# Ledger of designs, part 33: peptides against a protein of PDB entry 3T7K

Target 1, 248 residues: chain A of PDB entry 3T7K
Amino acid sequence: KAEKILARFNELPNYDLKAVCTGCFHDGFNEVDIEILNQLGIKIFDNIKETDKLNCIFAPKILRTEKFLKSLSFEPLKFALKPEFIIDLLKQIHSKKDKLSQININLFDYEINGINESIISKTKLPTKVFERANIRCINLVNDIPGGVDTIGSVLKAHGIEKINVLRSKKCTFEDIIPNDVSKQENGGIFKYVLIVTKASQVKKFTKLINDRDKNETILIVEWNWCVESIFHLNVDFTSKKNVLYQKK

## One batch from the design tools (peptide; made by RFdiffusion4, then SolubleMPNN)

Design b1_p11_4_s3 (from b1_p11_4, 4 letters changed)
Fold by OpenDDE base, seed 4:
Structure b1_p11_4_s3 (fold): chain B 248 residues (1-248), chain A 11 residues (1-11)
Amino acid sequence: as target 1 above (248 residues)
Amino acid sequence: MNEDIELPSSK
């Protein structure tokens, strides 16, 4: 039992982690190790649910997985840790040799490369990244790799309220939804925001919009534009990277 | 969908 294993320690840390894993621990944990982790204030969940108030992600590096991308929307994300934290922790706990009076593992030694305090601090903001960018409603092509449900779920986690799925071959102008945001003084507001996969879609949607709603602002981006915005928890409207069409 | 699948990069 976990209690018997942990009884050799005079003091147990409480890490206060509510975590998901991605790109690691595919085989899960045995019941004893789960209980050990629970006694240390580490709870690992299979899936992301808002009700669980998740604050941690375990991953070997920055990944483009749904879990990793959504972890950057946690309120706040307290820790983004390498799996070696758990591995080393369990190794110390299962070690027979040393009468370890204490577990000597510092969370800060296991930070995922590229997730710095600047990123963590932005997860404490009262708004989500796309909310701050005045992107509320987007159009998403139905043939997007990864699927509209997964992509849509990530985007919603980051403050997009409405995702309109466009059937690229059959859509008309009437199928395209506007980004319904109040004109705030200092932010680039695009009336139409679209995520597309092909140059032919750019040509189609730009024509449809420009023919019917002349002089309106349009932003057409690749999925990578969203990913980069999430990884930085900031939308850089000055960057042309992953922007396929922009009309201000 | 396998939640551990990396979402594709635009090539």
Scores: peptide ipSAE 0.370, ipTM 0.862, DockQ to the pose 0.556
Fold by OpenDDE base, seed 2:
Structure b1_p11_4_s3 (fold): chain B 248 residues (1-248), chain A 11 residues (1-11)
Amino acid sequence: as target 1 above (248 residues)
Amino acid sequence: MNEDIELPSSK
């Protein structure tokens, strides 16, 4: 029983973690370890639900998984930790050392490389990354690797309200939705935002838009543009990286 | 889709 194992400690920390795991702990935890973690204020969930108010992710490194990308949308993300935190914690707890010991594991020693305080601090902002970038409505090609549902779900977690799926072979201009954002004075607003996979799609959509709406602003990007924006919790409109076409 | 699968890189 977890209680008997933990009884040797005079004081138990409360880590207050509501976490998901990605790229680690595929086999889960045994019932005793789950109970131990729960008594330490560590709750691990299988799936991301907004109702659970998740604040932590366990991963060995920065990953391009749905869970990892969505974790950067937590409000806030308190910790992004390596799985070694749990491993070392459980190892210390299961240690048969007779001495009344305190659990001396510092969360900060287990931070995922590349998820720094600057990134964590941005998760405390009242807005999502794409919301701050004035991107609310996007067009997504139906042949995107990873699938429109998964990609769409990640994008929605980061503040995209509407995802229009374009049938790349059959779509017309009328199928393309505008990015309907109120003119905020200080932000470059693109009327048409598209995520595409191929140069042929760039040519097609650019032609369709320019033939019908010649003077409008267009942003056509790769999926990697979105990923980089999420990893930095910032959209850099000065960067041409992963931008396939831009008209201001 | 297994949520632990990395989404493909455009590269």
Scores: peptide ipSAE 0.367, ipTM 0.861, DockQ to the pose 0.564
Fold by OpenDDE base, seed 5:
Structure b1_p11_4_s3 (fold): chain B 248 residues (1-248), chain A 11 residues (1-11)
Amino acid sequence: as target 1 above (248 residues)
Amino acid sequence: MNEDIELPSSK
């Protein structure tokens, strides 16, 4: 069926997209449309797997979904596109009226607002955003909204190697892991990095660390600090936004 | 978890 539909075009583009969708196409695609997209070099996956070498995300806008946040870790993210790309493409293909010799849909016309070339360019870097920031090991409170698994998965996609889950009510200093990074001369390295949800946790962890390791560097942030860092693909250590406690 | 749910903002 797809071949017959596409046979009316003299030339077919190859978009070379391996994509996931978020905030769109909840009902999926019919088999014919999937096959059409496949013939145009557009493969849509249900889930993010590293083995699939995903390079594209479809979303109506910048979203704080797991898929969207992880898409910024793609190597590279080539395109972040609005769902209208697929919609318009399929409409053009199914249109009987247009003796269209060619499919004339430009990917660049469908860019998600706020995902600019500066962001895309950073996805070509050999390192992940938290790796570049010398954040390898973090402590994450167990009561984080969204759950430690989802949050942890996003953070790992962005270069955090080890996520230590802290049971906030019962944890001791010994439960807190150091951010074990080699001292790079030029970067602010925090020995202890923590993602917390409550001011009481800030007080608890700062006390625990300062009582046992008084001279060490501490960074305590909220989840939004991570999200902003991901959205910019850069950690701004000069910003106090979403930083709950910092000791250099 | 539905991967399409926006992760909560720390308010």
Scores: peptide ipSAE 0.369, ipTM 0.862, DockQ to the pose 0.570
Fold by OpenDDE base, seed 1:
Structure b1_p11_4_s3 (fold): chain B 248 residues (1-248), chain A 11 residues (1-11)
Amino acid sequence: as target 1 above (248 residues)
Amino acid sequence: MNEDIELPSSK
């Protein structure tokens, strides 16, 4: 059925997209449209799997979804596109016009606002954003909104190797793990990195660390610090935004 | 968790 629909075009583009969707297409696509998209080199997956070598995300805007945040870890992310790309594409294909020579849809016209070439280019780097920032091991409070599994999964996608979950009410100093990264001469490495939700946790953890491991470097941030770092694919250690405590 | 849910903003 798709072949008959596409036969009205003399040439078909190959978009070479392996995509996930977030904040759009909740009902999916019908079988004919999936077949059409497949013939145009557009494959849409339900979930992110590393084996699928995903290179695209569809979303109406920048979102704080797991899928969106993880899409910025694709190797590379080729395109971040608005759903209107698919909508307009399918609309053109299903049009009752007799014979169209070509599909006249440029994917660059459908870029998600705020995901520019500077962001896309950083996804081609051999390292992940937190890896570049010398953040390998972090401590995460167990009461974090969104859940430790989801947040931990996003952080791991972006180069954090070890997530230590802290029971905020019961934890001791011995429960806090160091960020085990070899000191680079010119790079500020924080020995303790923590993601917390409350000012009371900052007070608790700073006391525990300072009482037992005096003069060590500490970074305590909000989840938003991680999100901003992901959205920019860069950690800005000069910014105090979303930093709750910093000891160099 | 539904991967399509926006993670909350930390205040």
Scores: peptide ipSAE 0.366, ipTM 0.864, DockQ to the pose 0.573

Design b1_p11_4_s4 (from b1_p11_4, 4 letters changed)
Fold by OpenDDE base, seed 4:
Structure b1_p11_4_s4 (fold): chain B 248 residues (1-248), chain A 11 residues (1-11)
Amino acid sequence: as target 1 above (248 residues)
Amino acid sequence: MNEDIILPSSK
């Protein structure tokens, strides 16, 4: 069926997209459209797997979804595209009126607002955003909205190797793991990095750490600090935004 | 496709 539909075109583009979708195409695609997209070098996957070597995300805008956040960890993310790319493409292909010898759709016309070449270029770096920030091991409170598994998965995709889940009500100092990074000369290294949800947790963890390890560096942040760092593919240690406690 | 959950803002 797809072959018959595509036979009217003299030349077919190969977009070479391995994509996931978020915030769009909830109903998926019919078998014919999937086959059409496949013939155009567009493969859409249901979930992110490292083995699939994904290079594209479809979304209407920047979203705070697991898929969107993880897409910024693709190696590289080649394209972040609006769903209108697929819509217009399929519309053009299914159009009976246009004696179109060629598909005339440019990927660059469908870029997601806010995902610019600067962001795309950073996905080509050999390191992940938190790796570049010398954040290897973090502490995450168990009551984090979105769940520790989802948030942890996003953080790991962005270079955090170890996530220690803290039971906020029962945890002691011994439950808090240090950020085990070698002292590099250039950059703020925090011995303790924590993601928390409440001011009471800030007070608790700050006290526990300062009472037992008084001279050490501490970074306590909100989840939004991580999200902003991911969206920019850069950690700005000069910003106090979403930082709840910092001791240098 | 499962609707992707928007991870809440801490605010």
Scores: peptide ipSAE 0.303, ipTM 0.847, DockQ to the pose 0.705
Fold by OpenDDE base, seed 1:
Structure b1_p11_4_s4 (fold): chain B 248 residues (1-248), chain A 11 residues (1-11)
Amino acid sequence: as target 1 above (248 residues)
Amino acid sequence: MNEDIILPSSK
């Protein structure tokens, strides 16, 4: 059926998209539309797997979903597109009965607002955002909204190697892991990096660390600090936004 | 497709 529909066109584009969707297409696609999209070089996956070499995300806007945040770790992210791309494409294909020369849909007209070429270009870098920031080992409180597994998975996708989960009420200094990175001469490496949810946790962890490992560098942030870093594919250590405690 | 959960904001 798809072949007969597409036979109306003299030439078919190959978009070369391996995509996931977030915040759109909850009902999926019918079999014919999937086949049409496949013939146009558009393959949509249900889940993110590294083996699939995903290069595209469909979303109506920037979202704080696991899929969206992980899409910014694709190697590279080729396109971040609004769902209207698929909608308009399928509409054009289904609507015209007469033989057409070409499909006239430009991917660049459907870019997600806020995901510009500067962001896309950073996904081509050989390093991940937290790797570039010398953050490899972090401490994460166990009561973080969204759950440690989801949050941890996103952070790992962006270059954090080790996530230590802290039981906020029961943890001691010995439970806190250092960010084990080689000191670079010109880059402030934080020995202890923690993601917390409450001011009481800041007070607790700063006391534990300062009492046992005096004068060490500490960075305590909110989850939003990580999200903003991901959305920009850059860690701004000059910003105090979403930083709860910093000791250099 | 699995429902995508929006991760909460810390603020």
Scores: peptide ipSAE 0.302, ipTM 0.849, DockQ to the pose 0.715
Fold by OpenDDE base, seed 5:
Parts: structure tokens; sequence; C-alpha cells
Structure b1_p11_4_s4 (fold): chain B 248 residues (1-248), chain A 11 residues (1-11)
């Protein structure tokens, strides 16, 4: 069926998209449309797998979903597109009225607002955002909304190698792992990095660390600090936004 | 397609 539909076009574009969707296409695509998209070099995957070498995300806007956040870790993210790209493409293809010799849909017309070339360019960097920030090992409280697995998966996608889950009620200083990064001369390295949810946790962890390791650097942040860092593909250590405690 | 849950913002 797809071949017959596409046979009316003299030339077919190859978009070379390996994509996931978030916040759109909840009902999926019919088999014919999937095949049409495949013939146009658009492959949509249900889940993010590193082996698929995903390069695209479809979303109506910037979203705080696992898929969207992870898409910014693609190597590279070539396109972040609105679902209207697919909608308009399929509409054009299914249109019987237009003796269209060519499909005239430009990817660049469907960019997600706020995902600019600066963001896309950073996905071409050889390092992930947290790697560039010298954050490799973090402590994550077990009561984090969204769950440690989902949050941890996003953080790992962005270059955090080790996530230590802290049982906030019972944890001791010995349960807190250091951010074991080689001292790069030019970057503020925090020995202890923690993602917490409550002010009581800030008080607890700052006390535990300062009592046992008084002179060490500490960064305690909210999840939103990570999200903002991901959305910008840059860690701004000058910003106090979503930083709960910082000791340089 | 599994409905992607928006990860909660720490308010």
Amino acid sequence: as target 1 above (248 residues)
Amino acid sequence: MNEDIILPSSK
C-alpha cells in the first residue's frame, strides 16, 4: 500500500531520522504510515536504546519527560521537531488533489521552540554535559519524585557514571560517595554532589559531610538544577538557581 | 506508545 501511495512522487526525500516521540502520537501510527515514513528515511522507535543511534525527537515543545531529557544526550541530536512535521508530511502524501511531483516539507520549519542551533551544536561535543562539569559520581536521595531509576537513567545518559542512592532516613556519612574526578586545574570540582528533595536533607547531609570532612567542597542541588543543565547542555556554576547548598 | 510521564518539578 505504501509503495502505491508513494509511486506518484518522482523523487522521495530521505530525511535520515531515527526518532522517538514524547508528548505526541499517543495512538501511534497505522502500518501504512509507518511504512511510508520508513521509505522516507524516518524510523520511529518506541523506546530509547543506545544501539539505535537515535538522532531525532518529536515533541510539541520542550518537555520534562525522560525521552525528551535523554534526547538531548543523543550523539548528535540532529533534529528536535514538532509533531506537525509528520502530520503535514503524511497529509501531503495522502493528498489526492495535489499532482505533487515532490514532497515539499522542510525539517527546519518544524523545530521545537527553544531547541536552537546552540543546543544542537552542543550535542556534537565528545563529552556529556555533566562530564564537562566534572560531575561523575553523585548521591541521589531515594525519595526523589519520578523514582531513582528514571532520574538515574536520565543522569547517566548525560554523563554521570555512578549514582549512589541514599536512604535519606538511615544514611550515614559512610554512605555518601565522593565525586571521584581527577583534579582538572581549571574547573570547580565538588567532592560531594547530592541531589535532594527536602531542606531537612540539606541540613542532614551538610552536617554529616562537614563534621567528617570539614574542608571539602559540597554541591547540593534540586532535580531542577539537573533539568536546567540538560536543557542548556551546560552547567552554570555561577547560578544559584536550584542550588540548595554550595561550598567551594 | 507509553504515555511519557512528565518528571515532576521540585516545587
Scores: peptide ipSAE 0.306, ipTM 0.851, DockQ to the pose 0.687
Fold by OpenDDE base, seed 2:
Structure b1_p11_4_s4 (fold): chain B 248 residues (1-248), chain A 11 residues (1-11)
Amino acid sequence: as target 1 above (248 residues)
Amino acid sequence: MNEDIILPSSK
């Protein structure tokens, strides 16, 4: 069926997209449309797997979903596109207009607002955003909304190697792991990095650390600090936004 | 496709 539909075109584009969708196409695609998209070099996957070498995200806008946040870790992310790209493409293909028309859909017309070339270019860097920020080992409170597994998975996709889950009510100083990063000359390294949800946790962890390791550097942030860092593919240590406690 | 859950804002 797909071949018969596409036979009216003299030349088919190859978009070379390996994509996931978020916030769109909840019902999926019918078999014919999947085959059409496949013939155009568009493969849509249900889940993110590193082995699939994904390079595209479909979303109506910037979203705080696991898939969207992880898409910014693709190597590279080639395109972040609105679902209207697929909609318009399929609409053109299913159109019974007799004219042997080329498919005239430009990917650049469907870019997600706020995902600009500057962000896309950073996905070509050899390092992940948190690697560049010298954040490899973090402490994460167990009561974080969204769950430690999902949040941890996003953070790992962006270069955090070790996530220590803290039981906020029962944890001691010995449960807190240091951010073991070799001193690179030109970057502020925090020995203790923590993601917390409550002011009471800030008070607890600052006390535990300062009582046992008084002179060490501490960074305590909200989840939003991580999200903003991912959306910009840059950690801004000059910003106090979403920083709950900082000791240099 | 499973509806992707929006990760909550800390706000």
Scores: peptide ipSAE 0.308, ipTM 0.852, DockQ to the pose 0.723

Design b1_p11_5_s1 (from b1_p11_5, 8 letters changed)
Fold by OpenDDE base, seed 1:
Structure b1_p11_5_s1 (fold): chain B 248 residues (1-248), chain A 11 residues (1-11)
Amino acid sequence: as target 1 above (248 residues)
Amino acid sequence: IKKEDQELPDV
């Protein structure tokens, strides 16, 4: 029983972690270890649900998984930790050395490389990354690798309200939705935002829009533009990286 | 590997 194992410690930390795992712990945990973790205030969930008030991600590194990308939308994300935190914690607890009065593991020693305090601090903002960038409505091509549902779910977690799926071969101008955001004086709002995968799509959509709605602002990006924006919790409109077409 | 744990393509 976990209680008998933990009774060796005079004081137990309460980590207050509600976590998901990605790229680690595929086999899960045994019942004893789950009970131990629960007594330490570490709850691991299989899936992301808003109701669970998740605040932690376990991963070996920055990953392009749905779970990892969505973890950066937690309110707030308190910790992004390497799986070694759990491994070392359980090793210390299972150690039969009678002299361990305390668990001596610092969460900060297990931070995922590239998820720094600057990223963590941005998860405390009242707005999501694409909301701050004035991107509310996007057009997404139906042939995007990874699937429109997964990609759309990640984008929605980060403040995109409406995702219009374009049938790239059959779509007309009327199928393209505008990014319905009120004109702010100081910010370049793109009327049309599109995520595409092919140069032929760029050519098609730029022609359709420019022929029917002249002089409007257009942003056409790759999925990687969204990923980089999420990993930084910031949209850099000065960067040309992963931008396929831009008209201001 | 669950769909949620699959790395999304680099595109």
Scores: peptide ipSAE 0.687, ipTM 0.973, DockQ to the pose 0.870
Fold by OpenDDE base, seed 3:
Formats: C-alpha cells, structure tokens, sequence
Structure b1_p11_5_s1 (fold): chain B 248 residues (1-248), chain A 11 residues (1-11)
C-alpha cells in the first residue's frame, strides 16, 4: 500500500532517522504510515535501547521525560524534531495533488526550540556530561519524586556509574558512598555527591559527613541540578542554581 | 501514558 502511495514521487528522501517519541504520538501510527516512514528512512521505536543506535527524538518541546533526558545521551543525537515534521510529511504524501514530484520538507525547519547545534555538537563528545564533571558515584535519596529507578536510569545514561540509594530516615555515615574518581590535576572533585529533596536531608547529611570526615568536599544538589546539566550537556560548577550545599 | 513519557517532577 505504501509503495503505491509513494510511486507518485520521482525522488524519495532518505532521512536516516532512528527515533523515539515523547509527549506526542501516544496512539502510534497506522501500518501504512509506518511503512511510508520506513521507506523514507524514518524508524520509530517504542523504547530506548542502546543496540538500536538511536539518533533522533520527536517531542513538541523540551520535556523532563525519561525519554527526552536520555535522548541527549545518544551517540550522537543528530536531530531533535517537533512532531509537526511527521505530520506535515504524511499530509504531503497523502495529498492527492498529482503535481508533487518531490517531497519538500526540511528537517531543520522542525527543530525543537532550545535544542541548538551547540547542544547537538556536545553529543559527539567521547565522554558523557557527568563523566566530564568527574561525577562517577552519587548518593540518591529513596524518596525522590519520579522514583530511584527512573532517575537512576537517566543518570546512568549520562555517565554516572554507581548510584547508592539512601534510606533518608535510617541511613548513617557508613551508608554514604564516596565519589571515587582518580585525581585529575585540573578539576575540583567532590568526594561526596548527593541528590536530595528536602532541607532536612541537607542538614542530616552535612552533619553526618562533617562529623566523621571533617575536611572533605561535599556537593548536595536538587534533581533540577541534574536536569539543567543534561539540558546544557555541561555541568556549571560556578552556578549556585539548584545547589543546596557545597564545600570546596 | 508510559512511565518513560511522564514528566519528572520539578524538584
């Protein structure tokens, strides 16, 4: 069926997209439209798998979804596109106007606002954002909104190797893991990195660490600190935004 | 809505 629909075009583009969708296309696509998209080199996957070599995300805007946040870890992310790209493409293809020799849709016209070439270029770097920031091991409170599994999965996609889940009410100093990073000469390494949700947790963990390990470096942040770091593909240690406590 | 498509809280 798709072949008959596409036969009216003299030339077909190959977009070479391996994509996931978030915040759009909840009902999926019909079989004919999937086949059309496949013929145009557009493959849409339900879930993120490393084996699929995903290079694209469809979303209406920057979103705080697991899929969107993980898409910024693609190697590389080639395109972040609005769903209107697919909508307009399918509309043009299904149009009965006999005179369409070519599909005239440019990917660059459908870029998600706020995902610029500077962000895209950083996805070509050999390292992940938290790896570049010398953050390998973190402590995460168990009561984090969104859940430790989802948050942990996003953080791992961006180069955090070890996530220690802290039972906020019951944890002791011995439950807190150090950020075990070999001293690189030129970067401030925080020995203890924690993601927390409440001011009471800041008070608790700062006391536990300072009482037992008085001279060590501590970074305590909100989840939003991680999100902003991901959206920029850069950790700004000069910013106090979403930093609850730091000891250098 | 799949869990992967749910917006994570602003916290």
Amino acid sequence: as target 1 above (248 residues)
Amino acid sequence: IKKEDQELPDV
Scores: peptide ipSAE 0.687, ipTM 0.973, DockQ to the pose 0.863
Fold by OpenDDE base, seed 4:
Structure b1_p11_5_s1 (fold): chain B 248 residues (1-248), chain A 11 residues (1-11)
Amino acid sequence: as target 1 above (248 residues)
Amino acid sequence: IKKEDQELPDV
């Protein structure tokens, strides 16, 4: 059926998109439209899998979804596009009036606001954002909104190798893992990195660490610190935003 | 809404 619809075009673009959607297309696509998109080199997947070599995200704007956050870890993310790209494309294809010999839709006209070439370029780097920041091992409180699995999955996609889940009420110093990173000359390495949700956890963990491992470097942040770091694909250690405690 | 499409809390 798609072939018959597309037969009116003399030339078809190959967009070479392997995409996921977030915040749009909740009802999916009909079988014909999926086939049309496939013929145009647009493959839409339900979920993110590393094996699919995803290179595109469709979203109306920057979102704090697992899919959107993980899309910034694609290798590379080629395109972050508004859903209007697909909408306009399908409208042109289904239009009976337009004797269009060609599909003239430019991907660059549909970029998500705030995902610029500077961000896209960073997805071509051989390292992930937290890897570049010398954050390999983190401690995550078990009561984090959104859940440790989702948050942990996002963090792992961005180069955190080990996530230690802390039972905030019962944990001791021995439950806190160090960020085992080799000393680099030019980077602030924190021995202890923690993501927490409340001030009482900051007080608890700072006390536990300072009492048992004096003079060590500590970074305690909110989840928002991670989100902002992901959205920029850069960790700004000069910013105090979303930093709850820092000891250098 | 799928879990993967749910916005994570602002915390």
Scores: peptide ipSAE 0.689, ipTM 0.973, DockQ to the pose 0.877
Fold by OpenDDE base, seed 2:
Structure b1_p11_5_s1 (fold): chain B 248 residues (1-248), chain A 11 residues (1-11)
Amino acid sequence: as target 1 above (248 residues)
Amino acid sequence: IKKEDQELPDV
């Protein structure tokens, strides 16, 4: 069926997209449309797997989903596209107007607002955003909304190697892991990095650390600090936004 | 909605 539909075109583009969708296409695609998309070099996957070499995300806008956040870790992310790309493409293909010798859909017309070429270019870097920021090991409170597994998986996709989950009520100083990064000459390295949800945790962890390991560098942030860092593919240590405590 | 398509809280 797909071949018969596509036979009216003299040339078919190869978009070379290996994509996931988030915030769109919840009902999936019919078999014919999947085959059409496949013939155009568009492969849509249900889930993110590293083996699939994903290079595209479909979403209506910037979203705080695991899929969207992880898409910014693709190597590279070639395109972040609105679902209208697929909609308009399929609409053009299914159109019975005899005179369409070519598919006239430009990927660049469907870019997600706020995912610009500067962000896309950073996905071509050999390092991940938190790796570049000298954040290798973090402490994450167990009561984080969204769950430690989801948040942890996003953070790992962006270069955090070790996630230590803290039981906020029961943890001691010995439960807190240092951010074991070799002193690079140029850059603020925080010995302790923590993601917390409330002011009482800030008070607890700052006390535990300062009482046992005096004069060490501490960064305590909200989850939103990580999200903003991911959306920009850059950690801005000059920003106080979503920073709950900082000791340099 | 799949877990991976759920928006994470603003916190």
Scores: peptide ipSAE 0.688, ipTM 0.973, DockQ to the pose 0.862

